# Designs tried in a protein design run: peptides against a protein of PDB entry 4M9S. Part 4

Target 1, 135 residues: chain A of PDB entry 4M9S
Amino acid sequence: SRGLVGVECITPYSYKSLAMALQRCVEVLSDEDRSALAFAVVMPPGVDIPVKLWSCVIPVDICSNEEEQLDDEVADRLKRLSKRGALLSGKRMPVLTFKIDHIIHMFLKHVVDAQTIANGISILEQRLLEIGNNN

## One batch from the design tools (peptide; made by RFdiffusion4, then SolubleMPNN)

Design b1_p8_6_s1 (from b1_p8_6, 3 letters changed)
Fold by OpenDDE base, seed 2:
Structure b1_p8_6_s1 (fold): chain B 135 residues (1-135), chain A 8 residues (1-8)
Amino acid sequence: as target 1 above (135 residues)
Amino acid sequence: AKPKFLFP
């Protein structure tokens, strides 16, 4: 995987083509995976984010109240997304993390509803505060 | 709130 070399200036045309391809990929996702992807927009691009932090924003329906099960479910969703091309990049060692690429992040910023983004940020901030207070 | 994309 050639890392995004330096300043690949994505031309507007290249962006449009990429956006169309990505849109198609998003459309075929399950509702839960698509929701996870939407909230990935709140994460900083190019950073390996631990699953625990992802779990702050990824909506999970009824899982047992065990924190471990929540992380596992979130991890499964993120793993599925990572198998969909460049949507996410997973790293298992030393700690399980997932990273959103800058290009994908830029795409999401344009296609995810502004209110959704705002809500995601709010949720993340709230959960981070809770984590910080419990440590 | 349910996340929403700006495309169908």
Scores: peptide ipSAE 0.410, ipTM 0.901, DockQ to the pose 0.538
Fold by OpenDDE base, seed 1:
Structure b1_p8_6_s1 (fold): chain B 135 residues (1-135), chain A 8 residues (1-8)
Amino acid sequence: as target 1 above (135 residues)
Amino acid sequence: AKPKFLFP
């Protein structure tokens, strides 16, 4: 399977082919991983984001409400996404972070439902506020 | 609500 690491620019032609490839990648994901990818659209592209912040928007249904377990589950999902055509880029040092590339982010903005995006932003804002109040 | 993708 060809990775998307080599894509640097988007023309109308390249976008069409890239969109088709990305659509196929999304279709073969599990429901959980696909949900995680959808909410990745609310993160700023090109920025290394700590797992703790990703956990603010990535839905977790199976594990306990323990913060440590939530972060581990989120990290596993993001890791799987990073292995699927470089949908995300992970860094382990100095802190575990994941980054969404501009091209992937642009794709998500076009294909994720507007209500989903709005919900994701609202959830992120709420949880960031809670984190800020607990510090 | 579950996230939704808009594919043709």
Scores: peptide ipSAE 0.406, ipTM 0.900, DockQ to the pose 0.598
Fold by OpenDDE base, seed 4:
Structure b1_p8_6_s1 (fold): chain B 135 residues (1-135), chain A 8 residues (1-8)
Amino acid sequence: as target 1 above (135 residues)
Amino acid sequence: AKPKFLFP
């Protein structure tokens, strides 16, 4: 079992230059995708996270409380974010997962409002508890 | 509350 050597992402870009580029990327997002990206900060970086767990923090206005529909909508948002380059990395096999890179996560920690982060953590904790209690 | 970014 070869342990996943945590590849430290070495960026050839200065943090400032990368931050400026990322800021521009965030500015051109839709409101819903930008919201999803903001709450991505509460996820552990460098970990392939199943869509179900992402759905715990990604805000979705779905009239239907069907979990499958929620996951699909969340997946669509995450897919769009992954198509915008370094924001997220998607993996389809064996299970659909998304990962936030350490550099992106570091960026988000500095640019997302502290109250937003706190709210996201609280929401994640609450929903994880609900999942844990229902299993 | 809507998420907010702190951009200059």
Scores: peptide ipSAE 0.411, ipTM 0.901, DockQ to the pose 0.497
Fold by OpenDDE base, seed 3:
Structure b1_p8_6_s1 (fold): chain B 135 residues (1-135), chain A 8 residues (1-8)
Amino acid sequence: as target 1 above (135 residues)
Amino acid sequence: AKPKFLFP
C-alpha cells in the first residue's frame, strides 16, 4: 500500500523510512512546486493558514502583478502539493486554507537549507509588516 | 535566492 499510512508511532526506524519516502516525494516535484514546499517551513505547523498569508512567502514568477491572480496561482500550487500525499492539507470552508502537519514541518526543518529558511522568515516578516502598515 | 534542499 503506497499511501503514507498514518504513522501511529514514529520509531527511529519508522522515521528513517518516512524521511526516505518524503525525500522521494520532494525529488519528483517540479522546480516550482518544490520551491513552494521549501518555503512552507516558515509557517506554524498544525494551523489552517489562509491563502493570503501563504502568498507572502510562496514565490510566483509568471503571473501578473494583480493581487487576485497572485492568490489564485498560489492556491493552485498549494492544491497540487495537497494532492501529493500528506505534504499539505487543504480546507475549502469557511475560508480556503492550507495546513502543514507537524511531521512534514519537522522533515522540512531538517532538509531545507538554513539560509533558505532564514530568507523565508525575513520575507514573511517584511510582507506582514507592509500589510499591517497599509491597513 | 532560489530555495535549496540539503539533498539532490
Scores: peptide ipSAE 0.407, ipTM 0.901, DockQ to the pose 0.531

Design b1_p8_6_s2 (from b1_p8_6, 4 letters changed)
Fold by OpenDDE base, seed 3:
Structure b1_p8_6_s2 (fold): chain B 135 residues (1-135), chain A 8 residues (1-8)
Amino acid sequence: as target 1 above (135 residues)
Amino acid sequence: AKPTFLFP
């Protein structure tokens, strides 16, 4: 499984200050929202990603077997994350999408467990392949 | 094991 390459960037804030602020934001998240944030690291930063693709990697433990409900649950989690300021940015039109910023992506690369990242990438690749084959 | 968010 090959990971997506992130782009490094500079910020007006020190990494330490940003990391502390982000850590505080992460600490107050629910376990499921925190997990969703962790898996955002497998997405390319700066790209508006449709909810359907997010649903390929965002873990949902308890849901109906309906795909529609899966996407809705994922969307709700991502919406909550987007309300936390810098964590994600969402767009409702023309299609519901979410984007991870480069700086947040850089943070996640440092704090998310390496095995989690590897697993997320593998799952994403597999499910993208399945989607592609069904088109 | 389910993937988890872990700080180093």
Scores: peptide ipSAE 0.083, ipTM 0.769, DockQ to the pose 0.470; fails the geometry check
Fold by OpenDDE base, seed 1:
Structure b1_p8_6_s2 (fold): chain B 135 residues (1-135), chain A 8 residues (1-8)
Amino acid sequence: as target 1 above (135 residues)
Amino acid sequence: AKPTFLFP
């Protein structure tokens, strides 16, 4: 990332600069990491979200359907995204969580396809319901 | 601002 950590607000001027910087960051991501970033838009910004909840929306097609492997793969993707600067912020203790910043979230709301957002929210709601019913 | 689409 180049200077995104210092952005506090999005003005028309700031948006253009932020968009250019983020576009460059997104372009160098793998297809899978880019997809993970897209679906991060369905999470509430500024909230530390456990990996288990991220796994409800991050698409994974490589690992087996084992839940433990899913969480590990999702965590790896989110860790890579966090290394790109302000895309995500990770916390390891006491629980492994990731947070999307408000500014990045606002950007994603603008650049992610509306149908993708709607689908992601629907999937999250469904999977959260399933988790709740299994407890 | 002109819309930007990075994620179709």
Scores: peptide ipSAE 0.098, ipTM 0.787, DockQ to the pose 0.187
Fold by OpenDDE base, seed 4:
Structure b1_p8_6_s2 (fold): chain B 135 residues (1-135), chain A 8 residues (1-8)
Amino acid sequence: as target 1 above (135 residues)
Amino acid sequence: AKPTFLFP
């Protein structure tokens, strides 16, 4: 497994260095991937999250309402993010999941727009409720 | 609303 989940703490210097590095990383992302990264902040860090749950918050414009198409598109974005250093860690088996590490999550909490975070949380809560009621 | 990053 890739990631920084095992890191207990960072110094102010480490955070500053990470912020600088991540800024450069974020700047080279596509608008779609950058948006996906922003909404990753609403997920609990250090947890392998199924793509289905990621699809609740990752903004995707799809031609159909088929869940499979949505999940595939979301998975593609998350896969791209997982290739960008420590942004995300993916696991293919037994079920495709992605995880945001604590350090990256902490960074996002500081740099993602507050309104984006609030909206993401609201959307996640609503859609999780719908999933919970249907299962 | 579009996600926005506010870098230090």
Scores: peptide ipSAE 0.064, ipTM 0.768, DockQ to the pose 0.644
Fold by OpenDDE base, seed 5:
Structure b1_p8_6_s2 (fold): chain B 135 residues (1-135), chain A 8 residues (1-8)
Amino acid sequence: as target 1 above (135 residues)
Amino acid sequence: AKPTFLFP
């Protein structure tokens, strides 16, 4: 799915119109997909992020014996989001990655609670440290 | 009104 690569907000009005469109898109998402989208705000925009890193912050209910399915479940959610207009852009080669565009990221920063964003970043940082120490 | 995502 194609994202909004190269698209920029020229005026507040253009942004507002896009935000309204995005709002409608978000409203029709399932609770789980909406939650995943909310946590996408912690990722840097415009960067192709591997699924492994997404799995650090995307909330998934997995039993202890199903840990191996975490990345697959996360990937499925992100794939669904990528099919919903311009929410995410997926790339399969060379490695499966997902990217949030800058304009979508700005929207999320506006509609996701600041404390939630801060918490998400903290969780990401913690998980990254764990990955770094285990490698 | 703009939507707001709140997570405790």
Scores: peptide ipSAE 0.096, ipTM 0.774, DockQ to the pose 0.193

Design b1_p8_6_s3 (from b1_p8_6, 4 letters changed)
Fold by OpenDDE base, seed 3:
Order: C-alpha cells, then structure tokens, then sequence
Structure b1_p8_6_s3 (fold): chain B 135 residues (1-135), chain A 8 residues (1-8)
C-alpha cells in the first residue's frame, strides 16, 4: 500500500485566499514596518536568525551612532511584525532570534520589487564581509 | 532612504 503522501495541494483558491489575506496584512502596516518586512525576503526561510544579522538589512531612519540602539530598534520592528499574525516568529531564548516562515517568504518573493531584493542581498553580503574581516 | 515599494 503506497502511502498517498497527501501533498496538500494548496488549491488555487486557497492560495488566492492566502495571498489576499497576506496582502491585507501588509497594507495595514506602517511604511517603516512594511519596509522591514520587505527586506526580510533576503533571509533564508525557516531559520532562526539573530537580531544582529537582521540589523544588516533592516533599514533604520534614525541612525543612533550606537550599535546597541540599532539592534534594539530593529528588534522592536521585528517584534511588531511577529505580533501581526504569521509574518515572523520570534524566540527569546537562548538568543533573541526571528524567523520568516516559508509561505511568507514565498509571498514576499512574488510581491517585493526585484531591485529591492538585489539591493538587500548586496547590502547583507557587504556587511557580513565587514563583520568577518573585523573578527 | 529610498521608499521601499513592496507593491509596484
């Protein structure tokens, strides 16, 4: 008896409904939180990413020169996103991390501007290189 | 910062 791996084929209808629901969730965000969500597309889905790495790609308008303030502001934005349904999942222990789910990541790949994605990846790569060279 | 348009 070959177990029917029930590929829950998300019917086009369920996909459309999910996309519409996600679109509504994104539309009610502030410009700042929406920008943070857009740049979440550069992160690998399903991975708990520490706030320090998120700070490499999340745009912050108020540059406090203090690195600690940057991480705190990024954390606050990500916390707000995590409170809005399934956009992000946060963990406090052992280290403060946030994760983007695969479904949300797939949605973002379709709706976020290609140039924004490319820029985000470039910025992440550059900042990771700088972190690696300073260690 | 360039406005990140999530939607075209």
Amino acid sequence: as target 1 above (135 residues)
Amino acid sequence: PKPTFLFP
Scores: peptide ipSAE 0.047, ipTM 0.707, DockQ to the pose 0.278
Fold by OpenDDE base, seed 2:
Structure b1_p8_6_s3 (fold): chain B 135 residues (1-135), chain A 8 residues (1-8)
Amino acid sequence: as target 1 above (135 residues)
Amino acid sequence: PKPTFLFP
């Protein structure tokens, strides 16, 4: 499978085709996984992001406030997304990370509601500040 | 916040 990793430029036609394909993929996701994918738009593309940072923006309803449970649930969602082709790329070693591809990121920027993006960024900034203050 | 996709 030639991953989208090699696509440097998308023509309008290619974008339309890709958008249609991605839309179909998004439609079959659960609400939870689709939400996770939406908030992936706030991450910088092409960067391996640790699960801990993903957990700052991925909405999770857990019974426990244990950070470990949060990370596990987030990781599970991201793992499912990574199995959906080029949506995400996961690495287990040396640290569990996930990366959003530039092309997917561009797609999300167009299809995710602007307010959702803004909210996601705000949440990320807030959580990063909290993490930074606790270290 | 609930994410929203703008699907055609």
Scores: peptide ipSAE 0.041, ipTM 0.716, DockQ to the pose 0.565
Fold by OpenDDE base, seed 4:
Structure b1_p8_6_s3 (fold): chain B 135 residues (1-135), chain A 8 residues (1-8)
Amino acid sequence: as target 1 above (135 residues)
Amino acid sequence: PKPTFLFP
């Protein structure tokens, strides 16, 4: 039984300093990337989440409802967020996944509008149910 | 709805 070693994220930065840095990072994002980041708060932190599940909550305006296009657009947004350092971590192998760190997640829980969080959770739940029922 | 960030 390999115990899930809970990786405790130790930050050398004070919460205040990190918050200030993250605030600046958020401010320079495009509106679409900022929206994607906001909805990342509904995901469990520290877990490699497949793009398909991210696509359940990341708002994308796609002219075609083709699932493949949705996943690609979501992946592009998440990739951009991952390039900004601590916002997300991407993993390409064996499957493309993205992970939100505990510290970033904690930050988002405090700064993202409560209604946005509630809406994101509701949307995720609804779409997960749909996926579960179609499998 | 567009997400809103509330920074202190």
Scores: peptide ipSAE 0.039, ipTM 0.711, DockQ to the pose 0.579
Fold by OpenDDE base, seed 5:
Structure b1_p8_6_s3 (fold): chain B 135 residues (1-135), chain A 8 residues (1-8)
Amino acid sequence: as target 1 above (135 residues)
Amino acid sequence: PKPTFLFP
């Protein structure tokens, strides 16, 4: 069975219309949720990413240095984004994960400032190294 | 740094 990897050929028209719809969705987000969405661009699309890894790049202003509170706040932001149409997809089992779709990721790569993307990647790399050294 | 969106 040749799995037709349905290359969802996004026609320029569908892309433009989807981009316009997504732009409107982004405009109505809070500053915090919009910031979280921007940094979602650093994650690989189509992959279920655990909240712990999202917490490496999602900016959160926490009053406490407790790591558990960080993950909870990040999870709440990602949950809100997942409720805003197709921005993110969440899975609760076996572990709480969130996934960015290829189409949304492509949109973000187009609209998020290049310096923001570069900074997010750098931060992710640094924090992944720290996690790897502590484990 | 706050993310910046570049809308066409």
Scores: peptide ipSAE 0.038, ipTM 0.710, DockQ to the pose 0.598

Design b1_p8_6_s4 (from b1_p8_6, 4 letters changed)
Fold by OpenDDE base, seed 5:
Structure b1_p8_6_s4 (fold): chain B 135 residues (1-135), chain A 8 residues (1-8)
Amino acid sequence: as target 1 above (135 residues)
Amino acid sequence: AKPTFIFP
């Protein structure tokens, strides 16, 4: 697995090489995993984000209306992405969370379509409002 | 909308 943990600084050359490698990684993902990765761009980098918040933006194509099942499906997708080495970092304790690395986030900001990013932010904002009003 | 990636 490619590890980016501990990389503090990237030169333009290093970034270009990394971007090329990441591009190939993205190209071989399934459609659902690629979709999940795209929307990871809306999360702040370097922060352990609970699955519940990921579920606000990760699209689920076919699932029951049960909230727990939705979270489980999202978690499975994020787990697969984390197993790709560089894409996400999962943490099981104390709470199941996933984190996008700053470098990966920067890559995604560069390669994900601007409209997709805007849509993802809008969706996140809407879902956060709903959560805030219902809790 | 389906997310898209723009690669050089």
Scores: peptide ipSAE 0.298, ipTM 0.861, DockQ to the pose 0.606
Fold by OpenDDE base, seed 2:
Structure b1_p8_6_s4 (fold): chain B 135 residues (1-135), chain A 8 residues (1-8)
Amino acid sequence: as target 1 above (135 residues)
Amino acid sequence: AKPTFIFP
């Protein structure tokens, strides 16, 4: 997959072209994968984020109550997204992590509705607090 | 809540 590492939008036209291409990619995703991508906007770009933290914001409607199974389902979604061009970059070792590129993140900030972003941030903050208290 | 995309 082509990574966008080091790629910058130099002109508004370049951004528009990239946005159009990304829009097409988003439109062909399943509902669950598209939802996962939307909530990726709450993650800091350029950082390898463990699946555990992704699971705090990626919505899963049907899964076991076991945390491990939740992480597996989330990981599967993120893996699918990582195969869609440069939407995400995954690392398998030493810890399974996924990273959103800066350019993709900027795109998402423009196309994901403000309420979704706000909700995602609130959910992430709440879940992080819970994790912190349980450690 | 279902996320919504608003494409330009």
Scores: peptide ipSAE 0.265, ipTM 0.858, DockQ to the pose 0.653
Fold by OpenDDE base, seed 4:
Order: structure tokens, then C-alpha cells, then sequence
Structure b1_p8_6_s4 (fold): chain B 135 residues (1-135), chain A 8 residues (1-8)
């Protein structure tokens, strides 16, 4: 499997080195993909998350309110992120899911703006409630 | 609001 899920711990040196590498990776992302990456911090690390749940927090500007369109656009962004090193890991079967690794998540917790994190959590909670009430 | 990153 790809990713850093099997890593139990990192040294401060390892973290610093990884942080530097990840910073460069983040800098070359498009604004849209960088935004998607930022909000990935609100997801539980090490868990295969369905695209539907990612769509709750990934900001997408679409003309249609169709859920399928939203999911497709989100999936495309997450797919691009999964191609950028260890940022995300995608799984196509049996269901399309994406996972953020613990180390990447730890990195994001330190570098994503606190207000962004707070907003993302709030949005996720609200939209999860809506899903839960409708199902 | 656009998300922001804080890098060292």
C-alpha cells in the first residue's frame, strides 16, 4: 500500500524534513487543490473516507446543486492530491474513497490556519447532521 | 474565506 499509515512515530528531525518537503508540495498546488488539502485536516486520519463525506468540507464552486456533480468535482480534486506524493491515498474498489495519513494530518494540523480548521469542523458537523437527519 | 497556511 502507498502512504505513511504504517509509521508509528517520527523524530523531530524527520518531521522538519517532511514539513519542508510538504511545504514545497503545497506551494505548487493550484489554489483549488490547496484549499481542498487544507480542509482535509478535519477528516480522521487513517480512515478510508467516501467521496460523499469529503464533499461535505471540500469547497467547490459548481453551477448545479446536483450531488453527483459535486461528488465528481471533489473526487477529481482528491485524485489530483493523491498523485502528489503522500498527500492522500485513493482507493477505487469496492467504493471510491480517499484517506489522509496520520503524518500528513499531523503536518496539516500545524500549518493550516486555526480559523480554517475551526470553520471546516463547523461545516462538517453541520452537513453531517443534515445527512444524518435525511437518512 | 479562503483557507490559509502558516509555514515556518
Amino acid sequence: as target 1 above (135 residues)
Amino acid sequence: AKPTFIFP
Scores: peptide ipSAE 0.265, ipTM 0.855, DockQ to the pose 0.634
Fold by OpenDDE base, seed 1:
Structure b1_p8_6_s4 (fold): chain B 135 residues (1-135), chain A 8 residues (1-8)
Amino acid sequence: as target 1 above (135 residues)
Amino acid sequence: AKPTFIFP
């Protein structure tokens, strides 16, 4: 897959080309990684988000309900996505975080089903509330 | 529910 790291702006013409490239990138992902990418749309673009917060949105059905295992599985998925070009940008230090690029976020807002987005936001809000209440 | 992508 060709990296999209060099894209700084989207014109109508650029968007069509970018959309085609991104569509191809999405199509070659595993079902799990594709699902993770879809739910990344609920995160604010351009912000380094800790894995713990990503775990509030990224669906995981394989690992046990242990929180530590959940974070590890989520991190692995996000790492794979970050290797597919500009889909995500990861930082390891000082804290493991991932960031969705504005261009990718704009693409996802266009191609992810509205109900999926709404569901993702609802889930994130609920889980953030739970985290806040447990502190 | 699995997320749905709508590609042009």
Scores: peptide ipSAE 0.265, ipTM 0.856, DockQ to the pose 0.651

Design b1_p8_7_s1 (from b1_p8_7, 3 letters changed)
Fold by OpenDDE base, seed 3:
Structure b1_p8_7_s1 (fold): chain B 135 residues (1-135), chain A 8 residues (1-8)
Amino acid sequence: as target 1 above (135 residues)
Amino acid sequence: MKPKFLFP
């Protein structure tokens, strides 16, 4: 039995059509949800990431210094992105996590500003060191 | 509305 490994030949046209479709999806986001999606590029693709780690990089305009309110607002932004098709995948069990797909992550690496990516990585590294030193 | 800063 010869398994047809369907090599989906992603034609340059299919890739251009997908990039155009994703760009249209990004253009209709709010400024807050678009900012959250841009910073999703610093996360490893295909991994279920806890909301606590997303809160390290997602920008939030909350006047409250309460860490619980930060995680809730970040979770609500990520939930809105997960409802907009293939942008994120949410999982509730065993812990609330979100995952970026490889295709979406590859798109973001080409369209997010290089300084935004560098800043997001630096912020993530700093906050992970602070969490590691306080444990 | 063009995204002014995060995406080209």
Scores: peptide ipSAE 0.034, ipTM 0.671, DockQ to the pose 0.230
Fold by OpenDDE base, seed 2:
Structure b1_p8_7_s1 (fold): chain B 135 residues (1-135), chain A 8 residues (1-8)
Amino acid sequence: as target 1 above (135 residues)
Amino acid sequence: MKPKFLFP
């Protein structure tokens, strides 16, 4: 589906309208789903990211240290976000992945707190190193 | 830790 290759020239007016629409979409989210969406800003846009990498940055309060439950809860949050229009694109095959679009990523870069972005990047980097050292 | 408000 050719749906987003044409958005390289959003006029400032189209951007304001889109930003307002996205803001409304964000406002109706749960606090948890909003938090998950905000941390999506640390992911590279346009890339199909495995749930395992999303679990590195999505804040989940799990009653157990079971890594399987973390990935499932993260996947459920991302699935909810993927049903909210253009917020995320989920792909189930060959592996469950989620992608943030460039437009949504650009929106998040403007509305997510800069310290939250910096913290999210640092957390991602740390957890990627831990995953890499355990292989 | 609950992230403090992620949006202004």
Scores: peptide ipSAE 0.037, ipTM 0.681, DockQ to the pose 0.275
Fold by OpenDDE base, seed 4:
Structure b1_p8_7_s1 (fold): chain B 135 residues (1-135), chain A 8 residues (1-8)
Amino acid sequence: as target 1 above (135 residues)
Amino acid sequence: MKPKFLFP
């Protein structure tokens, strides 16, 4: 019996104070970075996710179909979000990954438009199937 | 579609 250590995310902030702080952080984002943050809600919280999987859901207007350019532009957006407080946590080793925290994910689940969430899930599922079929 | 944030 290995107990699921439920990581209770104890926030030192009241949900209301955190929500107000996060709201202000979101308001000062560019439209592109705010869009990237909205689609981060489809990712499992607390998991270090490779940039390639983020590129499946982050909307990028790419002038070329080069997968390398997509991953680089997505990585730059995620890096900008990681510099803005607790929005994302980046890890460079052994591979470049980004993680959404449980608190931020919970906030996004309440404030992101339900149709945006549903669309993001559908896009992720489709692109994961495409990656799985090409291997 | 641009994501919409519904702030309470």
Scores: peptide ipSAE 0.033, ipTM 0.690, DockQ to the pose 0.517
Fold by OpenDDE base, seed 5:
Structure b1_p8_7_s1 (fold): chain B 135 residues (1-135), chain A 8 residues (1-8)
Amino acid sequence: as target 1 above (135 residues)
Amino acid sequence: MKPKFLFP
């Protein structure tokens, strides 16, 4: 399967058409799924990222501090996004991972606020350090 | 208009 990673040349026309299609896909999301998609911009594009790393940046309001329930709720949000218009690509094996394609990531970099991107990166870096120190 | 994700 040639993933969208093989599209080395997006014409300005193809980009505009795709951006309009993606905008419409984003407008019909729930506020929670739209928020999760926005924070997907902090992930490296084209990389299969484990759910545990997504849980570092996806905002989830859970009444329980159970890490297992956090990963499950994050996984459900990412699964919903993967079912909508290839916003994400999920893999189940060997581990449950999600990937943002370069084209979706480029769209998000254009529509997500720059301060939100910077804050999301800072939060990811902090939580990765905490995970690294606890293992 | 560019769609801005207005994060509060």
Scores: peptide ipSAE 0.034, ipTM 0.675, DockQ to the pose 0.174

